# Designs tried in a protein design run: peptides against a protein of PDB entry 8BZL. Part 69

Target 1, 228 residues: chain A of PDB entry 8BZL
Amino acid sequence: SYDRAITVFSPDGHLFQVEYAQEAVKKGSTAVGVRGRDIVVLGVEKKSVAKLQDERTVRKICALDDNVCMAFAGLTADARIVINRARVECQSHRLTVEDPVTVEYITRYIASLKQRYTQSNGRRPFGISALIVGFDFDGTPRLYQTDPSGTYHAWKANAIGRGAKSVREFLEKNYTDEAIETDDLTIKLVIKALLEVVQSGGKNIELAVMRRDQSLKILNPEEIEKYV
Target 2, 242 residues: chain B of PDB entry 8BZL
Amino acid sequence: SRRYDSRTTIFSPEGRLYQVEYAMEAIGHAGTCLGILANDGVLLAAERRNIHKLLDEVFFSEKIYKLNEDMACSVAGITSDANVLTNELRLIAQRYLLQYQEPIPCEQLVTALCDIKQAYTQFGGKRPFGVSLLYIGWDKHYGFQLYQSDPSGNYGGWKATCIGNNSAAAVSMLKQDYKEGEMTLKSALALAIKVLNKTMDVSKLSAEKVEIATLTRENGKTVIRVLKQKEVEQLIKKHEEE

## One batch from the design tools (peptide; made by RFdiffusion4, then SolubleMPNN)

Design b1_p12_4_s4 (from b1_p12_4, 9 letters changed)
Fold by OpenDDE base, seed 1:
Structure b1_p12_4_s4 (fold): chain B 228 residues (1-228), chain C 242 residues (1-242), chain A 12 residues (1-12)
Amino acid sequence: as target 1 above (228 residues)
Amino acid sequence: as target 2 above (242 residues)
Amino acid sequence: SKRQRYEDLLYL
């Protein structure tokens, strides 16, 4: 039946639907993640919210649990599905194991979910990549990335979506121990990285900060301007 | 690009879901629906296209559906798809009420349906729903609300928006005339008539071709009211005099 | 363009 979405191998060994899902990610606005010493920072390019749109309903950064947050790039509706499942898993883990998830654990869960959608009959891959940041129970800051294939890795810093290449190039040059020596410097690094691709400066940036033993904080525009 | 046009739930080489885009394009040919959020209420205004003299049931509301006591929606797109989705909305709302003994929050109802829509874009053997919806509602969390959802399963909250025919032009007009923080239901009704008059491909706007519903709060209760034809006539007349 | 509009609506 031609109507079944099946991710199959090409003769040359490519999974075209996965690759095309990665192209869908590139249609999303830029997101960047940086791991500092005692801080994790997510920055996203604020899509120009239509003047009449409620900003509350347009979120590119979300909490998965108290100790984990995620930014995504790609299909918005797909992201909602992944986020909801991840949140359920975080709560389930707390109930069954009596501890919050590690950042690696929830990343692996999301990655496994994505992978299954690349191998299940009648399902297309998720058209999203995600940056997942947070703190493990031991206080270790973590940053992970996952893509439509279900591949995931730990990073010091990374970017996804439109302009990710330019942002990564910037981070490769500027991510040093000195650049992340303080929380403020780490935040500045994220802002500078985003400014490589964001046209309207600090007004079009959203920043989420999670410090050790603190809840996720979304910075307001005034707070962001302080770092610019 | 044509190779991917006929298959449901597959990505194009450029990362596009053509069937979702085509569903959205199809909705562009449907009758216009407007939603406007005011400080003291929220409204839906919809184009009524099916005026057939031989219709046995004068559809009091062809395009506006009450979902529960606190929510209503309007639809643009394939009627059969709309019927399925509106029925599902009612079921979801009722199940929630039974389970939690309180009305479902507006956004939760919207998201529940959007998850269904999304699934029809991701699971093979299914086509996207050819329907966009506007939702109006009230809940204790956010008060009066207006949402829009599309075939992708994406949704957003709005102060004012439009779906269906000439929706882009309507949205532009709404952006120009919508005064944030100062919008009364009365002014919203006037704005709705103004926008419909310009966006509907009719020589003259008539009350028979326009459905309007308002959602307000009276004595701590939500009131959903479909305007009578005479009331709509008065709104049109007032607009013509301005 | 219609294409850009759909991209803006579907992707974040």
Scores: peptide ipSAE 0.450, ipTM 0.797, DockQ to the pose 0.815
Fold by OpenDDE base, seed 2:
Structure b1_p12_4_s4 (fold): chain B 228 residues (1-228), chain C 242 residues (1-242), chain A 12 residues (1-12)
Amino acid sequence: as target 1 above (228 residues)
Amino acid sequence: as target 2 above (242 residues)
Amino acid sequence: SKRQRYEDLLYL
C-alpha cells in the first residue's frame, strides 16, 4: 500500500509538518548553548519534576560521546531516538576511523537523520531541536543547532524551546569577546541568559560544562549558585 | 481540527500529536494501577473490574504480568495492545539473557519497549498503543525500581505513581502520604490499599476487585509474589480498622 | 488544563 506522504508541500510551497514540528519544539523548556574560548556551556530550564519522580530519568542534557554533548527541546521520546542513533554513530566512527567524531560530523549526521524523516513516506518529522556542543580533536570548541527540518548551523551562542526568542535577544546584546574571556564569565553569561525566562533563579537551571580535554560536567545546584 | 484526529499520527498546527493524546485519554478510562517503591521491595496494585462468575479460569492476575525473574508490569488501557506489549517485553528480556548471559537491566527493558511505542507514533500506517505500563523490578545497578511508560514512548522512574482511572487523584494522595526513606513494603501495601479505596470507582473495596504483587529479594534472589485473596482481605480489613 | 498536562508529559 502506498503510504501517503505525511510531509507534503502545500500549494504555496510550505512543508506544514515541518513547521508544525517547529511548534512542538516551542513546547519544550528553554535550552541555551554558548561557545567560549576554551569551554562550551549548555544551560537548560529545569522542568519541575513531579515530587515522586526520579530526576535521573528526566534529562534534557546528555552526552553523545566523551567530546560531545547535546541539549534538546521538544518531544522527549523523539529525542531519545535521536540520541541513541547519534551515540551509535559516535562509537561506530571511533571503530572505523579510529578517532572521535567532530562536532560538525555528528551534527550533520543528526541533521541528515531529521531531514530523511521530512521526506520519507510514512514518517513524520522529529519534533525536536538540538544544541550540540563539544570539542574537535584539535581542541576547538564548537556549538551547533539543528531543527526538525534537518537544517544545521554553527553558532557562537543560541537558544531553543519556549523562551528561545528572549534568550537569543539577550545573547545578541551581551555576547562579546569580553563576556567569554574566561570560563567563569562564559558560565555566567549562560546563567544570565536563562534568567531572562526562568523563574525562581538558579534552582530551576541545569548547567553542563565541557572544557578542553575534560569530560562533561553537570554542575550541582551549589555550584550554580556561585555564579548567580 | 478533525483532520488531525482521524489520520496517522501527525502534528497539528500547534505542534500536538492528537493521536497520542487520545491514546492517553483512553487510558484514563481503564482500571487504576498503582506502583510504590519501598526500601525493601516494590509493589503493584491494580483494579480488577471484570469479575465474571462464568469465567472458567480464575486468572490470579489479570493486569499484572511477570516479565522475567526480576521484573513484572501492570497495564492500563486496551487489553489487546497490552498483550502484544507484554509479550514483546518478555521476548526482549529473553533475547538479552541469551545474548549476554545475564538479566536485562530494568531501565533497558523499559526503554526498549518505549522505543517501540515511539515508533508507533512516528511511522505511517501505525496508531499509538493505547496502553500505559507500570514496571517493577530489581537489578544489580539500581536495586528496586519503579517505572511508568505512556503511549508516546516516554518513561520515567518513580517512587510512587498511578495510571488509569482517577490517576491524578491517586498521585496527589501518594504525594501526601509517601515518606521518602521510611517506606517499608508493609507501609507501601497499606498506602496502596488506602489510595485504591479512595480512587477506585467502587462503593466498597473488596479483595476480589484488587490485585497486588510484590517484588522482594530473598537470599540473593528476586521473588515476585501475587498476594492471595485472603492476604488482600486482611490488608483491607486493617485499613478499615484504622 | 488537560492540554497543559499532556504538554508537560510529552515535551521537554
Scores: peptide ipSAE 0.329, ipTM 0.710, DockQ to the pose 0.796
Fold by OpenDDE base, seed 3:
Structure b1_p12_4_s4 (fold): chain B 228 residues (1-228), chain C 242 residues (1-242), chain A 12 residues (1-12)
Amino acid sequence: as target 1 above (228 residues)
Amino acid sequence: as target 2 above (242 residues)
Amino acid sequence: SKRQRYEDLLYL
């Protein structure tokens, strides 16, 4: 019988596979999320795409629905599974409840999915953390984080991946009401935060911006350079 | 380290999936497969290793498989795993066609298989597939396309790439010689021969040791053609004269 | 290194 018990408690009460999945997340490039007043911003360290690789197929930021966007760090293939499941749920919710998901709802769904993969026999945890941003129907901007354990929390700002610690330390010092007073300042804050860990400036940053009642916008490199 | 490499695919303390990495190592020992995207088509070129005199001369593509009318793939890795995955690709494509009455978009077919591959890295009692694939195709959304997938279930689109033995060297050569926007299928074929000649561990490249398939559009239809040995010989000869 | 190569391939 193949040992199907992948995620089990250690004698000291640890779920090692979950902890190791968190180490997998740290192998991912840095992602940062910031909630502004009327804006949510995701920034990611752009992985250098190999020459001859199609950049279209390399995405660290993705839309889950019209009102929700996600950035992840960790195993790329695992992320695709989570993203697809979340997208299906967003559409299902629209059909069944006749409203788009709240950011909290879809975060909880993703978190529950992850949690099941920590407890179900014969499954390993997902090797990803995610920053989930968007707007609720009432126009409230939201930012959530999930980790491999299935834990989730709401944040004003947070970071995941390799440089997350340094970025979080920066945000703890620099996230103020003044720093997010305008959309542009909020974007600048994200860029400055990423520059703590990203070399070569704006060329290695990807930014996604969602404003109230607007669609997700991925900034082009020229637009990013305006904020540097 | 060794405790995590012998069991079902689990995370190491460092967050690594050793079984996936080992599957990738296994692929590194497989015959070379190249894919090159051109303006007017896309091609696969693969090393034939099993030249047995007793093999029935029925020109079965050892490494290149037609998936549907619009897509083909080449495989590097464990043959049995490759057979399972290529059959699954065909089934997925056929189910889609039946359900939607149109061919499956290229990337959707790739992702469907990649989801299966990923599952074999996450679910207990399964091992990763020891196979990487190159996919060539055409669809109305993106035109000619080239994709690569690995045992992890990750994939990417490419203008040119290589899997299997000496893939890193091949990719380096492709980076040097691939002319973006100017690549014709003819030039792509020549490039494929050039790269294979340098990356295959053979004294002389022969047509018997190379499989080449091209995917083109003719009169609004996709045409997938495996080159005849004589055609491959001509390509090799031309390369030797250069 | 092979390790770095695999990290580059598997993780984002």
Scores: peptide ipSAE 0.456, ipTM 0.794, DockQ to the pose 0.797

Design b1_p12_4_s4 (from b1_p12_4, 9 letters changed)
Fold by OpenDDE base, seed 5:
Structure b1_p12_4_s4 (fold): chain B 228 residues (1-228), chain C 242 residues (1-242), chain A 12 residues (1-12)
Amino acid sequence: as target 1 above (228 residues)
Amino acid sequence: as target 2 above (242 residues)
Amino acid sequence: SKRQRYEDLLYL
């Protein structure tokens, strides 16, 4: 059946299904990641939860392991598949290597998974981009980004989703060594970056913070307001 | 262009999955299903459309299915697809019970099915399931729970929600009348009747056209009960008197 | 719009 060849080259050399998956990512709300000196911060635009919906079931930021967390933009159901596969790999690595994954390792794993779905018969690309942050065992903070193609890169700061362009432009101008000198300044930078695209201020922002040798902390609205 | 809305589920140039959207449209034409979470229980209320006089009086719930001792679901969409998914839910729940010697947590069962739904949106030669589900359950982690899932493999927890025909109007009514923190099962039943009366395309709501199931806890045990027709009739009568 | 409704349901 011709239905097997989903992702193919166009006559001009484009992988249209990958490009269209990138358009799916743009339908997601904005996520931003910033690497500080001893902190990594993920910020996301809160999607308006429908009245009577349980907010606990709407998660854009998730832990992959104790030392790694991920934010995504795009198809929610696709993201769940990737997250579950990544979590299994993190646990497998702990069992086989007897150390937690490096942030690069798990990013590469996710990237390879995505790439296979761009080349395998009968599969469409994942409609998600991800920001992956955490600490390596040596205490080095890391930030990586992946896209539907399976490409990945390390970043100082980056953004994904509908407002990513504006947020990136802000970060390019404002990310300096001085701006990330302290944990609080790093958090403020993320908030300011998100406020470029988020309406109604801190109430529509979710922030996750990971410090060296500390667990992932999701800030409550009151904690966020202290930085606004 | 329609070239992206046929055959295998693929992305449109705008990043849309048209086959998933079309599956959701099909569900919009199905009979209405409501779910309401209360402090002391959770309920499903579903429109019964197939009232055929020649149906064998085995009052099988047309739309409400018991999954295990702690969970039930209601379905809106393609009947054959619904049968496949409800069977799969039962199998997943039983496999878990056999493996771990405890009931599967509610959200975990929902997620397992949602992963299957998602796969049918990503793998070639497959079409999305034309089914949305409401799940009611109890577990030791979150107590009484209500979930909704759609053809995309997405899901969410709810205090109250609706799927199928006129679901948007029903949700609006639920938003207006649902009293958070004060909802008893009795009040939830009354609310379900009120909403169904307004959203079902029937001249008069009758007990034969409505299926209602409640999930409660009695003496540390989950009880799933389908209301008898007389009980539903009494609820309708009470609503008409108000 | 109907389109926006589906986007809100399917994407995060």
Scores: peptide ipSAE 0.327, ipTM 0.707, DockQ to the pose 0.779

Design b1_p12_5_s1 (from b1_p12_5, 8 letters changed)
Fold by OpenDDE base, seed 1:
Structure b1_p12_5_s1 (fold): chain B 228 residues (1-228), chain C 242 residues (1-242), chain A 12 residues (1-12)
Amino acid sequence: as target 1 above (228 residues)
Amino acid sequence: as target 2 above (242 residues)
Amino acid sequence: DRRQRIEDLLYL
């Protein structure tokens, strides 16, 4: 049946639907994640919310649990599905294991979910990449990235979406121990990285900060301007 | 990229879902639907296209559907798809009520349907729904609400928005005239007529071609009311006099 | 313009 979405290998060994899903990610606005010493920071290019749109319903950064948050790039509806499943898993883990998930665990769960959608008959890959940040129960800050293939890795810093290449290049040059020595410096690093691709400065940036033993905080525009 | 045009639920080399895009394009040819959020209520205004004298049932509301006591929606797109989705919305709302003994929050109902829509874009052998919806509602969490959803399963909350024919022009007009924080239901109704008058491809706006529903709160209860033709006539007349 | 609007609605 020609109507069945099947991810199959090309003669040269490519999974085209996975690669094309990665192209879908590039249509998303830029997101950046940075792991500091005692802080994790997510920054996103704030898509110009239509003047009449409720900002509450436009979220590129979301909490998965108290200790984990995620930014994504790509198909918005796909992201919602992944987020919901991840949240359910986080709660299930708390119930069954009596501890919150590690950042690696939930990343692996998401990655496995994505991978299954690359190998299941009649399913297309998810058109999203995600940056997943948080703290393990031992207080260790973590940053992971996952892509449509289900591949995931731990990072010190990374970026996804339209401007990811430029942001990564910036981070490769500027991510040093000195640059993340303090929470404030880490936040500044994220902002500077995003400013490589964001046209309208600090007004078009959304920042989420999670510090050790603290809840996720979304910075308001005034707080962001303080770091600019 | 044409080889991807006819297949459902596949990415193009550029990362596009053509069938979803085409569904959205098709909706652009449907009758115009407007939604406007006010401080004291929310409204839907929709173009009525099917005016046939031989229709046995004068559809009191062709495009506006009551979902439950606290929510209504309007549809733009394929009628059969709309019927399926509106029925599903009613079922979801009712199941929630039975399970939790309280009305489903507005956004949860919207997201539940959007998850269904999304699934039809990701699972093979299915085509996207050729329907966009505007939702109006009230709940105890956010009060009056207006949402829009599309064939992708994406949704958003709005102060005012439009789907269907000439939606882009309508949205532009809404952006110009919508006064945040100062919008009364009365002013919203006037704005709806103004926008419809400009966006509908008719020589003269008539009450027979426009459906309007309002959602308000009276004595702690939600009231969903479809305006009578005479009321719509008065709104049109008032607009013509201004 | 129309294509871009659709794309903007689909991707974040």
Scores: peptide ipSAE 0.434, ipTM 0.799, DockQ to the pose 0.834
Fold by OpenDDE base, seed 3:
Structure b1_p12_5_s1 (fold): chain B 228 residues (1-228), chain C 242 residues (1-242), chain A 12 residues (1-12)
Amino acid sequence: as target 1 above (228 residues)
Amino acid sequence: as target 2 above (242 residues)
Amino acid sequence: DRRQRIEDLLYL
């Protein structure tokens, strides 16, 4: 059966395991990324942390380097592997090239990693999509998306996970130059986009903001409420 | 559904890893293990199911394993898999110590094993480990810590949690009775007994059926102690009197 | 349900 084979094309040219990995992504909570003028913003639907669980160990947004941040949707354990590999590459690049990675570079690295796991008979695809944001050395804000296939593209705004379709539809209608004219407006856009799928408002949203020449900032709930 | 359960590293059309889910389901049939974080320590309490009269009375911890001087774990699931994973944990900890001349941070040890677990869900010719673990430890970074990991290679930190049989009920009880910021090791021990008494499928809780280990700090050193049967009996007796 | 709990543990 072609649908059971990891690395076999179907008669119609599909890699079913890659497509099924994309279905795994849809089981993840929603993540959204928006590129502003001088800001990049990641927003995620905060999974309800069980009472008595340490929130520190539940992260959907993570730094890959000082200039790059990633949100993911899908299999949590798979994400950890990708994140760790990406972090190592970021550090390696700093050592070998003497500059931080570009957002495109690290995205391509992650994409290549994912692609290899679609082509090896001994490996299944990663069950994750990722939104990768950051700043290049020249100060240009970037947003990329990767999926289980290892494809990647640059975006102005995008979403992944369960509610991604609705969020994307919202962004297609509402992403304008006016909507991202300021950092605050860009943040508001992300929140509004997430509110299309997230119930109970700002309490169930996590936001990460990276401004030009600034470190990644994860907003606390009080800060998020200011934008709602 | 059943069409995709035979291969270990394939996604179903719905994006599910059935073998991982089945491994997690199997753990639900294992003996109960509890972990509770206190202000002055952390504990593991585990159900002893293998009480055979012919077992050499050498108090071997059936389910609680010392990993290094600063960490211990309890296991729920397939015994053989547990033995492999606990041995691997010890090796990882020792390699780290050798390389860096300091103990491995608790979370790093947990993640190292979780990466192995994850690999067994992704690489062909491998099956998921049918084991969940609770980890207790101390390090200079976060102090006392409690972690849980499952066959997927996912993990999380906890103030209190349970794996194995009746884990959902146990977690519910822990949520009700756990007092954040006020939990002493003494109160944690009492809570562990309370929860085990309600979740274990036994008419009466006996010291023979329970293993308890505590991890504390004394004079700047980590002390991991498995409670003696008499100590456990006293805890049970105290609970019965309440 | 138990299935949902497992799913919640696997996916983020």
Scores: peptide ipSAE 0.446, ipTM 0.810, DockQ to the pose 0.841
Fold by OpenDDE base, seed 5:
Structure b1_p12_5_s1 (fold): chain B 228 residues (1-228), chain C 242 residues (1-242), chain A 12 residues (1-12)
Amino acid sequence: as target 1 above (228 residues)
Amino acid sequence: as target 2 above (242 residues)
Amino acid sequence: DRRQRIEDLLYL
């Protein structure tokens, strides 16, 4: 049955289901990642949590391992599948290689997973993009981005989701060595970038910070306001 | 265009999963289910639509299912799909108990089912389940909990929520009347009756049309109880007197 | 309004 061939080439050479999955990503709220000198920062637009919803169950930023975290934009349920697979791989790597994954390794794993879902019969692409940040064991900060196609690249800074274009334009203009000279400046850069698309200031921003040899820290609203 | 709504769940040009959206729309026509979290317990209240005189008088819970000793759920949507999912929930819970010799944490059970739901939105030859669920439970990690899941495989925790017919109106009422930190199970029951009375498309709320289950802790044990019709009647009467 | 609510439930 042709119903199994979900992702096929169009006559003009397009993979429409992959392109449409990219449109699904644009329906997600904005996420931004910035690599500093000794820090990586993820910022996300807080989706207005419905009154009476438990905020702990609404997470756009998650840890994959002690040294790697991920933000995503797009289909929430799809993201959970990818996150779980990535977490398992991180643990498996620790057991088999006896070292934590590099950020590139886990990114490539996620990318390969996504790519398989673009080529396997009877599967649609994942409707998510991801920003993956962390530290390699040598202490090097890393930022990677993946999309529904399974393509991945390393970045100094990038954004995904509905406001990604505006945020990227801001980062292209304002990302300099001076702007990331300190941890605080790097955090400020992320906040300023998000404020290009987020209404009502710091109350609608969630920030996650990972410093060298430190655990992931999610900043509380009061901490964010200090940078505004 | 209809080209993307009649086949295996695929993305539209706008990045939409129409089959998932249509499943969610179908749930909007199902009987109302409410969940309310209190300090001393959690409850489910569900509309009973199938009142037939020839139904065997066995206290049949149409919409509320016990999953294990610490969890129950309520369903809105396609009955056959609901039966499959509730059975799967029970199996997952029992397998976990067998493997780890302890009850499955509430959120983990919800997530396991949500992964199944998600798979039915991504793999070919499958359609989304036409079911949303409310879950109530207790575990040692988070205490009393209320969750909602939908056909997409997404879920969330709630203080109070509603699925099915007139769910938006019900949620609005819950937002107005829910007192965070001060909600007793007694007050939650009263609130459930109040909301159902306003949101159910019935001229008069009656005990025969409402199912209510409570989950509490007594002497370090979870107790799941379906309220008797007389108890529900008393709750309705109390509401009418106010 | 209803469409937007559905989208809000599906996407993050």
Scores: peptide ipSAE 0.455, ipTM 0.818, DockQ to the pose 0.847; fails the geometry check

Design b1_p12_5_s1 (from b1_p12_5, 8 letters changed)
Fold by OpenDDE base, seed 2:
Structure b1_p12_5_s1 (fold): chain B 228 residues (1-228), chain C 242 residues (1-242), chain A 12 residues (1-12)
Amino acid sequence: as target 1 above (228 residues)
Amino acid sequence: as target 2 above (242 residues)
Amino acid sequence: DRRQRIEDLLYL
């Protein structure tokens, strides 16, 4: 039996399931990405983990490879699927091309995956947006965003999730060359941006930092408080 | 609209997956299952609702399933769905063992099943599984572990948690009484009885209505034991005396 | 709200 196409055009040319998947993204907590000069920073609103829940199993920021990390907003289970497939692709690329993926390459891969799920019969779109950051082999910092439609763009700074509008408005006003002149200033910019939507200050923020030729570092609460 | 209620893998205009939400709602009507992580072990405690005198086989455990030598699970939700998922867990664990000549890590087994669950929320022609699971296990990577998974394919690690009927109330009680770093298996058993006594939809807690399994390490081996009715009776009696 | 609790479990 031909499974009915889930994602179809409306009479006015809209893909409602894609638009509704974007609404699912808005149900996720806020994530922010900022590209500095020699640093990329991801900040996320820390969801109130239930007191008895293991924090290790509640991650909004994950490594895709040594040179790439991702934050997402939306359906958690959908994100896991995307992350796993991206990780496999990163490893496959290393084996076949003998070099790490570029940030653009892995973003394009994820975007293509998402797009296929908007056009494949019997599949719904992924209910996630992602901020993908990292360094290319030449040491260039990169930030990309992808949404449920499979579109992707490079950004200097961007935000996704429930508070994304307010955070983007803040970044549009405050992202300057001066504001990202140093690694510390870049981190501060991310924190300030998140504080537009996060209640109770630095305790509800998770920050990930990647510097050139360095591994992903998740800042502990004490490190975050130094920037507040 | 009713349109979004009937289709299994579509988003609502508000970005909701109604069939997943409804599956989670259905689980709320199932018997209560508790999991508690201790320093020296982990336990599952489950409500036994259907005691039929005419059952030919006294199933020692209706709701607790051994998955392999190092893991067990309890289920809340549709029994038929539970049987399918528990069998899949066993198969995944055995295939891993065969391929790698070592037991599957606990979280990896959980995620493998969660990926299956997620697929049933994204691929057409299928409905979500109407099942939540609690997993207990031991591996060399993280030691004793407790996980919870739901119909969405989401999962989490827990020190203590509850699924099924009155799960929210049970979780609240666990939050109040769970002492991190000080929880022994003995204390965990007592806590399980305390919580079940308050959350089960029964007038009086009895050993016939409760299944308890413990997972411990003895001489470098995992031991999964379902408590005998007499042992459960003793736990209940002790609780009533306190 | 039970609905909110479900949403909190589904979305990050």
Scores: peptide ipSAE 0.322, ipTM 0.717, DockQ to the pose 0.859; fails the geometry check

